# Peptides against a protein of PDB entry 6O8C: the designs that were tried, part 139

Target 1, 262 residues: chain A of PDB entry 6O8C
Amino acid sequence: VGLRYEKISLPKIHPRYDLDGDASMAKAVTGVVCYACRTASTLLLYQELMRKGVRWLVELVKDDYNETVHKKTEVVITLDFCIRNIEKTVKVYEKLMKVNLEAAELGEISDIHTKLLRLSSSQGTIESSLQDISSRLSPGGLLADTWAHQEGTHPRDRNVEKLQVLLNCITEIYYQFKKDKAERRLAYNEEQIHKFDKQKLYYHATKAMSHFSEECVRKYEAFKDKSEEWMRKMLHLRKQLLSLTNQCFDIEEEVSKYQDYT

## One batch from the design tools (peptide; made by RFdiffusion4, then SolubleMPNN)

Design b2_p21_8_s3 (from b2_p21_8, 6 letters changed)
Fold by OpenDDE base, seed 4:
Structure b2_p21_8_s3 (fold): chain B 262 residues (1-262), chain A 21 residues (1-21)
Amino acid sequence: as target 1 above (262 residues)
Amino acid sequence: MELSEEELEEMKKLWEELLKE
């Protein structure tokens, strides 16, 4: 969806000298370029806010990642400790089994050991997933935010200021055309000036519209498209992290069931 | 740069709109 703006176009400029028509045309041009200036400003502000949001989200996801890594590490320590204790117990019971003692208990403990080893294997998968996520979040990774600094329009481009300058020139001509209209008839020299100003108006207007379309709108659309793609990936990554965290909790819960045997 | 509460809410709205496309 993004920010919606109306597609604007310059009014038709007739070459014929017409004080009423020229004043009306100049008014319309002023309105269009004024709209372009305001729109450019709005689009810029939108992008700047989005850039802040991107930075915020990156930090948020990094925090989520660190929390997940911390939880995983905790579970690994607990799991490894449990495995070591079970292995010691297995060895003791194996010795007892040699004298035909505690065979049933040995079987149960052996099964627990097997389950713990499977859980340990699953932790390896979680680790691999976290490493993948880390690589994606790293500089140069698929989720790097470098695009946010490169794409779109920036305050340093001074697009609004450039459009404002053109708008000022156009506005001055418009005001003159209003005066010319009020005179109803111009002297030869004034008529020639009017005609030249009309050409200048056209030049400024076309320059403004080209600048708006090519340097503001086009770049904004590119920024928006990349933002959408990046945001979807980031949200998906957050869901992955949550899933991994939940898996760690599940493993921890399962390990806790076997702690009585250690 | 940290977002203010107001900016955060605005950002959320903007992203929600963006994701609807």
Scores: peptide ipSAE 0.023, ipTM 0.644, DockQ to the pose 0.014; fails the geometry check
Fold by OpenDDE base, seed 3:
Structure b2_p21_8_s3 (fold): chain B 262 residues (1-262), chain A 21 residues (1-21)
Amino acid sequence: as target 1 above (262 residues)
Amino acid sequence: MELSEEELEEMKKLWEELLKE
């Protein structure tokens, strides 16, 4: 859903000179552009918070990754140790068999050795998966957060300030039109100024709405779309890491069953 | 860069809204 905001449009500006109508129109325009300023500010704030969140999440996932790698490494060490011990035992029993001594346990030990080797192969698959995740999180990877710095609107763009300047100009004209309305009738020169200001009002309003739509709303929507896609991918990646962690624990548990034989 | 608890909560709300779409 994202941030909800109302679609805004400028009121119709009539070319006819009408002090009452012009004051009302100017009031409406002021309201619309004011709303645009506030909305632009809110959209900017949203994006800045999201950027902070993205950075935070990246660090969190990197920590999770490192922990998983550490756990994997521990399991590999333990597994390798068990394999070496079992291999030594197998060699001893093989020697006993060569001298025609009964070794009833040789079959069991050999089976354990085979199981441990299978576990070792599974660990290799986990390693490859972790390497893939690392590559995706690396700079230039599929899950890089470079988009968060490039897409959308930024404080440095000064969009809100630019809109505010236009709003100020519009507001000044509105206040003048309110005064003009109160006068009921203007002198010729004042009437000409009023007409000119009405054109200025239209110009500023159009510029404000164009800037709002093209530089604020459009860029925000692009940022939102990219952020949503990226977040889904990151959540999926976290699930993958959890799965890999669980696999490491499962391997460790199975290895522990054979420790008494080593 | 660590988020404050308040910022984190606000961000979570925003994310939840985004993910519902």
Scores: peptide ipSAE 0.022, ipTM 0.639, DockQ to the pose 0.014; fails the geometry check
Fold by OpenDDE base, seed 2:
Formats: C-alpha cells, structure tokens, sequence
Structure b2_p21_8_s3 (fold): chain B 262 residues (1-262), chain A 21 residues (1-21)
C-alpha cells in the first residue's frame, strides 16, 4: 500500500446568485483544491524518494553481484588447482599399476577426480546464471531503471506550482465572496463582478481538479505500479545471487575434503 | 550516499508498504 490519499470532489455549484451560498461554496472549493495541492506535493515527494531508493538498490545489487562473481572465481581457481593435482596423481598411480602396485589406491583417486569434474560442471551453471543476471542489470536489460525517470510526476513538471496558482486565484475569489456576504447586498456593478468571479471560480476549480487527477494522481499510480513490479524483480534477483553464493560455498567445502589427496 | 539516514528510513517504510500490496 503506497501513500493513501482521500478521493476528493468539487462541491456542486449552484447557478443561482446567493451571497451566502456562494461564500460557502467558495470556501469548500478552496478547501478541496488546497487538499489537492498538498496531496500533489506529498505524491511528488514520495516518487522522488523512491527514485533515490531505486538508484541505491541498483548499486547495492551490483555490489552483491560483484561479490558473488569474486567468490565464484575463487572457487574456480581452487577447484582447477585440485583437479590438476589429482590428475597428476592419477598419472603416477597408473604408471605404478603397470608394475602391479597400488591398484586399490588408484580407484579412490579416480573417484575423487570424477567428483571434482562434476563440481566443475556445476560451476558452469553458476557462471551462466551470473551472466544472465549481469545482462538483466545492464543498460537496456529487464531490470533497467529507466522507468523511474519516465514514469510518474517530476519536479520539472511544476504540478504543485500550477495547482498553487489556481488555488491562489480561487482563494482570492473566496475572500471577496466573504466580503460580499458581509455586505448582504451588492450594487449592480458589484453584483455583476460577483457573478463573473463565480464563473472564474468554477473554471479554476475544474482546471485544478482535472490537472490533479490526470497529471498527478494517474501518473503517480502508474509509477507506483511500475515500482512494485520492479522491486519484486530486484528482490528476487538478490535472492538468486545469495543462492549462487551459497552454492559456491558448498562447492568450496566439498573440495576441501579432497585437499588431503592433492 | 544517495540517501541520508532519515531518507533511507522513510524509503524503507515506503517500500515495505509497496511490497505489502
């Protein structure tokens, strides 16, 4: 569950000229648009934090990857060394066997050699998996973070500022309507201005709500959805890396059992 | 660091919320 916000709607605007009603309506509209401004700001902040988090996580996973590669390389070196030593030993014993000596020991060494070769084969699978992970993390890969820069709202969009401008216009009209209400009756010219301002209020309010819904909320939701999907993939990848690391440790441990024969 | 300690904590909270969905 991302940031929760309340669904907002504009109050009904009655066409009838009513100083009390118009003041009340204007107050309500001001409140709604004010909420939209605050919400838009909060949604933007959320997205910016998430973008920072995305960048951080990418670097973290890259570090994890590098550590795994390092461990894999270490194990490969150790394994190859053991294989070479065992092969040398096998050759020596084969020569001795021609002289009818050490037949029982040759069998044991040969079995160890076979086991080491199997372990070496498993390293190939680990390598393939690491390559796959690398490709996914690479530019243009499935885990690229380009979406974080494209989806959602950005400070450069100036959505909050645009809404604030509209809010200022609305607030000004509200304050005027409050004054008009206090006068109880307006002169003809003032009444005409009031009616005109009411139309302006409607225009600004509608524009604000449309902008909020289409440019803030909708884009935020899209960003949130993409973030969730991407995050799940990244977490899964981290688990894969951990698994690969553990496999390397397991192989290393197995090889250590045969070091006495090398 | 891309994130301050405070921002990191806030980010973690946000991520946890996202992942609960």
Amino acid sequence: as target 1 above (262 residues)
Amino acid sequence: MELSEEELEEMKKLWEELLKE
Scores: peptide ipSAE 0.023, ipTM 0.639, DockQ to the pose 0.014
Fold by OpenDDE base, seed 1:
Structure b2_p21_8_s3 (fold): chain B 262 residues (1-262), chain A 21 residues (1-21)
Amino acid sequence: as target 1 above (262 residues)
Amino acid sequence: MELSEEELEEMKKLWEELLKE
């Protein structure tokens, strides 16, 4: 999951002086490092978009949480009111039972009271779940998004720019090697320069590949792994919130059936 | 938070890919 990129490697660099071979090698190296630059840029963009998405999702989930809390509070108020009214009714019927033997009606009201108390008990579980969710969403909680800022590559790292500088150096040498190839034969001094440039090319290429692998790819993979883990947890959290909301609606509906007795 | 519609859509696509695995 995530951006797919091809594994790249530098071509073999032969120590032998060969104008045709050196030009071909330089072209290949240029291509590889160019790909690394583009890939690094793409990986960076992906991570930046993910960071924005993470922030967005956090806000979305917080909104969902607040709505659930609001609904829960509304139901608690309604339920408590209903319970108190039923309790008053029970007391009245208990007094009347001594005189009129309203046993059947009292039994029904008492049963309703018991059911309402059970519903009230379930609210405690909902409250506990909401508190757990709140703690997880809080700063420093288990679902904190600090990893999104810490992990991976960032524009401030200037990895793409660093790679581009190396690519520019490599490209310059490549163009010179194309010219050298076209000359077919170089004077002694120019030949020595060519050999030195070949060493420089190797140095720049190796540096670019090391930087790409260690500072771009490795960090990206770490970011990806963290993002996957975090995303799964957040999705699960949203499902939990939805479940809690539905429970509140169910309780509200059940309470509405008993309002005629209040 | 400022997410453009285009960025949001791109982000959603990326996340969908992320969630497939």
Scores: peptide ipSAE 0.023, ipTM 0.638, DockQ to the pose 0.014; fails the geometry check

Design b2_p21_8_s4 (from b2_p21_8, 7 letters changed)
Fold by OpenDDE base, seed 5:
Structure b2_p21_8_s4 (fold): chain B 262 residues (1-262), chain A 21 residues (1-21)
Amino acid sequence: as target 1 above (262 residues)
Amino acid sequence: MELSEEELEEMKKMWEELLAE
């Protein structure tokens, strides 16, 4: 889960004045910062897609929950109806038992009644589980998606744009250093300008890398970690809902076997 | 903890569904 990216670092910048070396260094720096810009953009895109996915999944799970609740309610109604009918039948057979009639049948009906009551008790456990799930899905619950809005990087942070500005400055210096290299030797004033530009290059590069690491990568990783944790919990919850639904179906099937006695 | 292989597969399915919309 998540995007794989290569760990990047700035090349060592030597203080020595060397037109060939400085051009090569500037090229390398440009490449690294360019990669950082592209990576930051990709990381941002990934997070935005994940946020969309989170919203989608929340709605999906809410639908699953509602369906499960509906099924549970249906089964409760059916079960309660069956219990009431069996209880009426039991009362009739108890009267017959007083005259020593239908003793075997009474035993069978009583057993069914006991089984139905047990199923009803089980339904209470399902209800409790659904309530727990509802609590988790509710605002402020353990599965709230507020983290998706808080964690990570956002378009409003303008991280990519900030990096791009720095990259542009670096690129300009790189192109100048290519020209300087082609001249083979610079006049004193031009040499001094070159040295100052080299310092500027270093400043912009370090600023870019710091921004990339602290404001892009670190925040992305935090987002990724939280997203994975949240996703795991959501998947587990979906499985729980499915299990509860299946339990309802099982109860319904069992109750259907006794409908002939009602 | 990383997602299990099974969880990853389920996540993949969900993302495929999302992309299909």
Scores: peptide ipSAE 0.024, ipTM 0.662, DockQ to the pose 0.011
Fold by OpenDDE base, seed 3:
Structure b2_p21_8_s4 (fold): chain B 262 residues (1-262), chain A 21 residues (1-21)
Amino acid sequence: as target 1 above (262 residues)
Amino acid sequence: MELSEEELEEMKKMWEELLAE
């Protein structure tokens, strides 16, 4: 289940010089950008955890695949052995039949042989399915995990750090505006500085929000969508492997019924 | 390499903190 975060927006910034209003606005902006920074960090963490999960799941599924292949191989060996033994028996009974001995038994053995051959044919289908799965899991296959390294945000992007720098600049201006408010009235030079700082605040805030939206949230959402799709496919694949394993067990059980005749 | 319950819990905690604001 994806992370739920609240949509954030910057407060309206009034162009009018107002020490009280500017301080309040700056406080609100600081809060919003602070939230963006924390959210970006959380989104990054989520993605990193998911990447670990993806790697883990790939290895798990590969293990499942190998186990299934192993089981299939065992069944094939057993089945082939039984078939060979039955074929030998059939040849013996055919010779006996030529001398009018034990004709009824030959029919039973021949039926078993036919059943075993049908089971052998089903192994071909299992093999084909396993090959398909192998192809999908292979590098460049449909279930390759390369997307996990390409999509989303990464620590190397330094998105959180970039936002933090902007937050620091904004926070500094906010604290200055608190001081300015406390002065109630500023001298001409200080007033001009305040106005310039207000412009800087707006610039930093806008830059932060744009960066958050475009480089953090958007990329996260893309990653999330890809991960969900991929995960669903992988889970389905695991179910397929389980089904194939069960089919192998079923065949093995059926073969065991005829072992007494070999 | 498993997603540890601890890592998941940490993530949940961070998220809850964000939602509590």
Scores: peptide ipSAE 0.022, ipTM 0.611, DockQ to the pose 0.018
Fold by OpenDDE base, seed 2:
Structure b2_p21_8_s4 (fold): chain B 262 residues (1-262), chain A 21 residues (1-21)
Amino acid sequence: as target 1 above (262 residues)
Amino acid sequence: MELSEEELEEMKKMWEELLAE
């Protein structure tokens, strides 16, 4: 999961004054920083989409949870009804047993009652599990999506804009170096300006690359890792919900076997 | 948390679907 990007590095900047070499170097630097800007934009977009996805998935899982709770409630009602009916029947047969009439039938009904009580006990475990899941999905829970708002890069950081400013400065110097190259030889003053611009280019380029690496790439990777971890937990939770739902269906099916006695 | 290969693939599909929107 995640976007692939190419690792970029600045070309070697030679200290020697060379109009041809400096123009070529400046062109290469422009290309690298341009790529960094585009990549930063793409990484930001990816993260924003992921944040949207996180919110969506949370709502989806909450819906799944609610459906499971509903099913559990239905089964509890059915089970309780069955238990009450069996208990009434047991009482009737106990009265008849005092007259030595229905001993064998009473044994069977009592066994059913015991089985139903065991099923009722299992519902308690399901309830506890659902409560645990609910707590995990709560705003302060372990599966809260607060990390999605904290980790990674955000539009408010203006990383792309900052890189674009640096790119503009670099591009301006590149175009000047292209002109300088065309002149073949510069006057003393222009040569000094060229040398100063080369230092500026170096400064802007290194600043851009540092910003890209530290504020864009690193934070993106952290976000990606956190998102994967969170997703694993969410998938596990969904499986737990499915398991609980299936348990409810199993109990319902078992209760249906005793409908003739209710 | 360790996931099976199948679970990892499911996770990837989920994110890919979200990105396609």
Scores: peptide ipSAE 0.023, ipTM 0.669, DockQ to the pose 0.011; fails the geometry check
Fold by OpenDDE base, seed 4:
Structure b2_p21_8_s4 (fold): chain B 262 residues (1-262), chain A 21 residues (1-21)
Amino acid sequence: as target 1 above (262 residues)
Amino acid sequence: MELSEEELEEMKKMWEELLAE
């Protein structure tokens, strides 16, 4: 689950002035920070896609919920109608029984009535379950998607842009170091500039890596973990809804068997 | 806790549906 990325680290920066070594080091640093920029961008895009997916899934589950509620309501209406009709029939047969007529039929109808009442009771359980699901899907509920907006990295953070700025600075120094290497030897002033640029390179690189680690990777991992947890809950909820729907169909099928008595 | 293989497959299916829209 999630994007795979390689753990990156900066090469060791030696304090010694070495034009060849410094150019090589700068090249390596440029590569690492470049990778960080690309990775940060990819992680951001992934999270944005996931956020869209989360919103989509919430709406899908809400639709499933509404369909289940609709089906439940339909069954309740049918069941209640059947119960009322059976109760009327029971009353008629009870009157007939007073004259010792139709006792066997009354027993059968009474049994059907009892079964229907049990089915009605089960509808109460389904209703309770649906209410629980509704509460979980409601704003502030356990399945709220507020975390998706809070966790992780966002385009507004401009992490990629910030890293790109640092990369540009690093790249500029790298190209200068490449030129310095080609010169084989620098004059005193140029040497001092090179040394200062090396310090700047270190500063920019360290800042880039810290930013990448703390503001990109860490937040992404938090988002990923939260998304997995949330997704598990949502999948479970969908299964619950399906189960409830099936229960409604089962009840409807059973009620249909008794419609001949209504 | 990581998703089970079944849950992962279902998630993948959902994401595929999302991407198809």
Scores: peptide ipSAE 0.024, ipTM 0.664, DockQ to the pose 0.011

## One batch from the design tools (peptide; made by RFdiffusion4, then SolubleMPNN)

Design b2_p22_1_s1 (from b2_p22_1, 13 letters changed)
Fold by OpenDDE base, seed 3:
Structure b2_p22_1_s1 (fold): chain B 262 residues (1-262), chain A 22 residues (1-22)
Amino acid sequence: as target 1 above (262 residues)
Amino acid sequence: MKTLEEMEQEQKREEEERRKLE
C-alpha cells in the first residue's frame, strides 16, 4: 500500500515563434510543474509519517519482546521449582522402596521427573529464539530502522523548495507570455526577449522534471519498497514472539498438572 | 546552443536596448 500519483510529462515545446502557442504551452508547463511540486510535497509527507510509524512499531515490538522474556522467565522459575520438589520426592521414595518395595509409585514419579526435564530442555530452544529476535532488533540488526533515516527524501533535502523556485520562474514567464499574446505583435527586441524566455522556460521545466523524477519519485519508490519489506519482517517477528509466548503458556499449563505430585 | 548565462546576458542587452527606445 503506497501513495498513488499520476505520471506526468512535459508538453512538446515547439521551437517556432507563436505567441498564442507559446502562451498555451507555458500554461501547460506551469500546470505540470505545479503538480510536481504538490506531489513532491505529498510524497515527503508520506515518508515522514511512515518514519513515525516505523519508530512506533519498533517500540511496540520491543514491548512484545519484553513481555515474552518475562513470561519465559516465569515459566523457568516454575519449572525449576517443580523439578526440585519432584527430585526430593524421588529421593524419599527411593529410600522407602528399599524398605517397603513401593516400586510402582516410584516409577510414576520418576516418569513425571523425566517429563519435567524434557520441558526444561525445551526452554533452551525458546531462549535461543529470543536471543535471535533480540539480535535482529538490536542496532545494526536486520530489523534495525536505520534504513528509514537513509532511504527516501527528507525535509533537509529541500526538494519541494527547489521545485517551487523553478515553478516561480516558469510562472513568471507564463504571465509574460500571456501579456505578449495580448499584444498580438511584438517589436523586434520584445520578440527576441520572448524567444529567450521560451528557452529559459524549457530549461527550468526540464530541470524541474529531472529533479522531480530522480530526487523525489525514485527515492520515494526505494523508500516504499524498503518499508514494505521491513514491515513484513516486523509483522512476522511479532507472530514469532506470540508463538513463543504461547509455547510458554503451554509449558506452564502442563507443569500445573504435576503440581499435585509436588 | 547558447548557455543559459549567454542567453541571460543577451536578454539583458535586449532589455537595455528596449529601454533606450522608450
Scores: peptide ipSAE 0.023, ipTM 0.641, DockQ to the pose 0.094
Fold by OpenDDE base, seed 5:
Structure b2_p22_1_s1 (fold): chain B 262 residues (1-262), chain A 22 residues (1-22)
Amino acid sequence: as target 1 above (262 residues)
Amino acid sequence: MKTLEEMEQEQKREEEERRKLE
């Protein structure tokens, strides 16, 4: 669940010279851009936390993978040992069968051998699945976390600082407009300065909102979407690993049933 | 979006027009 942010828009800036209106407008603009700064900071923090979480999850899944590989290897060794023992037994009984003794026991052992060979064949599928998972987790794989370093906003982009600079400029103009309002009437030169500052305010505000929308919000949304997709894939992968682990345990359990014949 | 320079030029034009009306 991504951070919910409110869609912010600049108030309408009227071209008409109005000291009261301009002060009120400037106050509103200051509030909006201040909110943008805070929101940008929050969005950045969220992304940084998510990057840490992604790295943590990758390591966790790698550990799960290694455990599964270890278990698979153990099962393969056990199974191969069991097969070799059964094959030796089969050879002994085949020699005895030439004397028409113990045909029923030979049949049972032969059936066990066949079952073990079937279990052994399933190991190839498990191995293939593990290789696929390994390839996906490897650098450049489908589940690589490189996107987390590329997508979104980063502290190095200094987006919050850039917005803060613009906010400072806007705030300065707002305070001037508050003073201008208190004067009730400005001299011609002061009026021209006020009008010019109003244009500057508009410029800074527009720049701030554009930067916020294009560099902060848009990139955050892209990061969020990518993170959600990646997370779903990682969770699915973990389920696959669990399934493979369970298959290994199932094989081990089946093999244990036949060890009493060895 | 008008550049700062464009806005400054527009302001100068508006001031000139106002002076002509005054």
Scores: peptide ipSAE 0.021, ipTM 0.601, DockQ to the pose 0.291
Fold by OpenDDE base, seed 4:
Structure b2_p22_1_s1 (fold): chain B 262 residues (1-262), chain A 22 residues (1-22)
Amino acid sequence: as target 1 above (262 residues)
Amino acid sequence: MKTLEEMEQEQKREEEERRKLE
């Protein structure tokens, strides 16, 4: 879920000289470009916060991964120890069986051994899954956060500052048009200046809106889309890690049932 | 009185003429 902003457009600029209309138009343009500046700033802030959030989430998932690996390692050690003990017991009972002793117990222990070996085999699947997750989290992996540094707008782009400069120029013209309106009638030279300023205002406004749309909004939307996609994948991966952790606990529980026989 | 459009066209023509002289 990204920031909602309203689509803004410039008011119609009439080519006719009209002091009242031009002042009103200039006021409206100033308002629109001012909104663009504020919006651009907000969009930038959002992206910066999201980048921090992405980094945080990566570290969190890495920690989850490490915990899962640790748990898996613990289970493997316990399982291997249990298997070795059962194998020793099997050897002893096999020797006893040769003298027709304890055949029923040997069957039970042999079954336990078979079950433990199956559990050991399942560890290979867990290991493969962990390796896959590790590869996805690694630099250049499918869940790398390189996109967060590439996509969107950055403070170094100085988009807000560029828009602010244009806004300042527009605002200055607006204030002049407000004065011109108050004069009710301009001399010929002042009228020509007013007309030229109107052209400048149009130029600055168009430039501001183009910059806002192409460099701020478009890039923000691209960043937002990438972030949403990446976030979904990360959350899914976290669920996979949890599943693997639970599998390790399940194996540990099964092994614990047989520890009394070792 | 020249319209804004007329002035824009005039300015464009002047810029084009200036470019031809450079």
Scores: peptide ipSAE 0.023, ipTM 0.579, DockQ to the pose 0.174
Fold by OpenDDE base, seed 2:
Structure b2_p22_1_s1 (fold): chain B 262 residues (1-262), chain A 22 residues (1-22)
Amino acid sequence: as target 1 above (262 residues)
Amino acid sequence: MKTLEEMEQEQKREEEERRKLE
């Protein structure tokens, strides 16, 4: 869920010389560009916070992975120990059968041995799944967080500062237009200056809005989309790890049922 | 009221400040 912001547009700038209209227009432009500055700052902050969150989540998932690997290793050791003990028991019973002991007990132990070997074979599938997860989390993998450093806007881009400079220029012209309005009528030279300032205001405003749209909003939206996609994949990966952990517990539980025979 | 020359100088200063931020 990304930050919601309002779509902003510049008011129409009329070419007609009108002191009241020009002051009102300049006020509106100042408001719009001021909003752009604040929005750009907010969007930047959001991205920086998200980058921290991404790094945190990567570490969390790596910890989950390591725990799963540890559990898998524990189960493998336990299973191998159980298999070796059952194999020893089978050999003992085979020797006893030569001395007229019941074949039924040997059959049961042999069946347990077969089941344990099947469980041991399933460990290979778990290992392959863990290797796949590891590859996805590794540098250059499909779930690498390198995109978080590449996509979006960064403090080093100085976008907020650039917009603030333009806002300062616009604000200065607005204050002048407010004074011009108070004079009610300007001399010819002052009128020409006013007209020139109006053109400057238009230039600064257009530049600010272009910069805001292309360098702030567009890049933010790209970052947002990428982050949402990545987050969904990471959450899915975490669920896969939990599933593998549960499989290890299931195997451990099944092995525990046969420990009485060892 | 700012003269045309003062306004041009101010614009130059603002452009220089912008360039320093780029």
Scores: peptide ipSAE 0.023, ipTM 0.653, DockQ to the pose 0.028; fails the geometry check

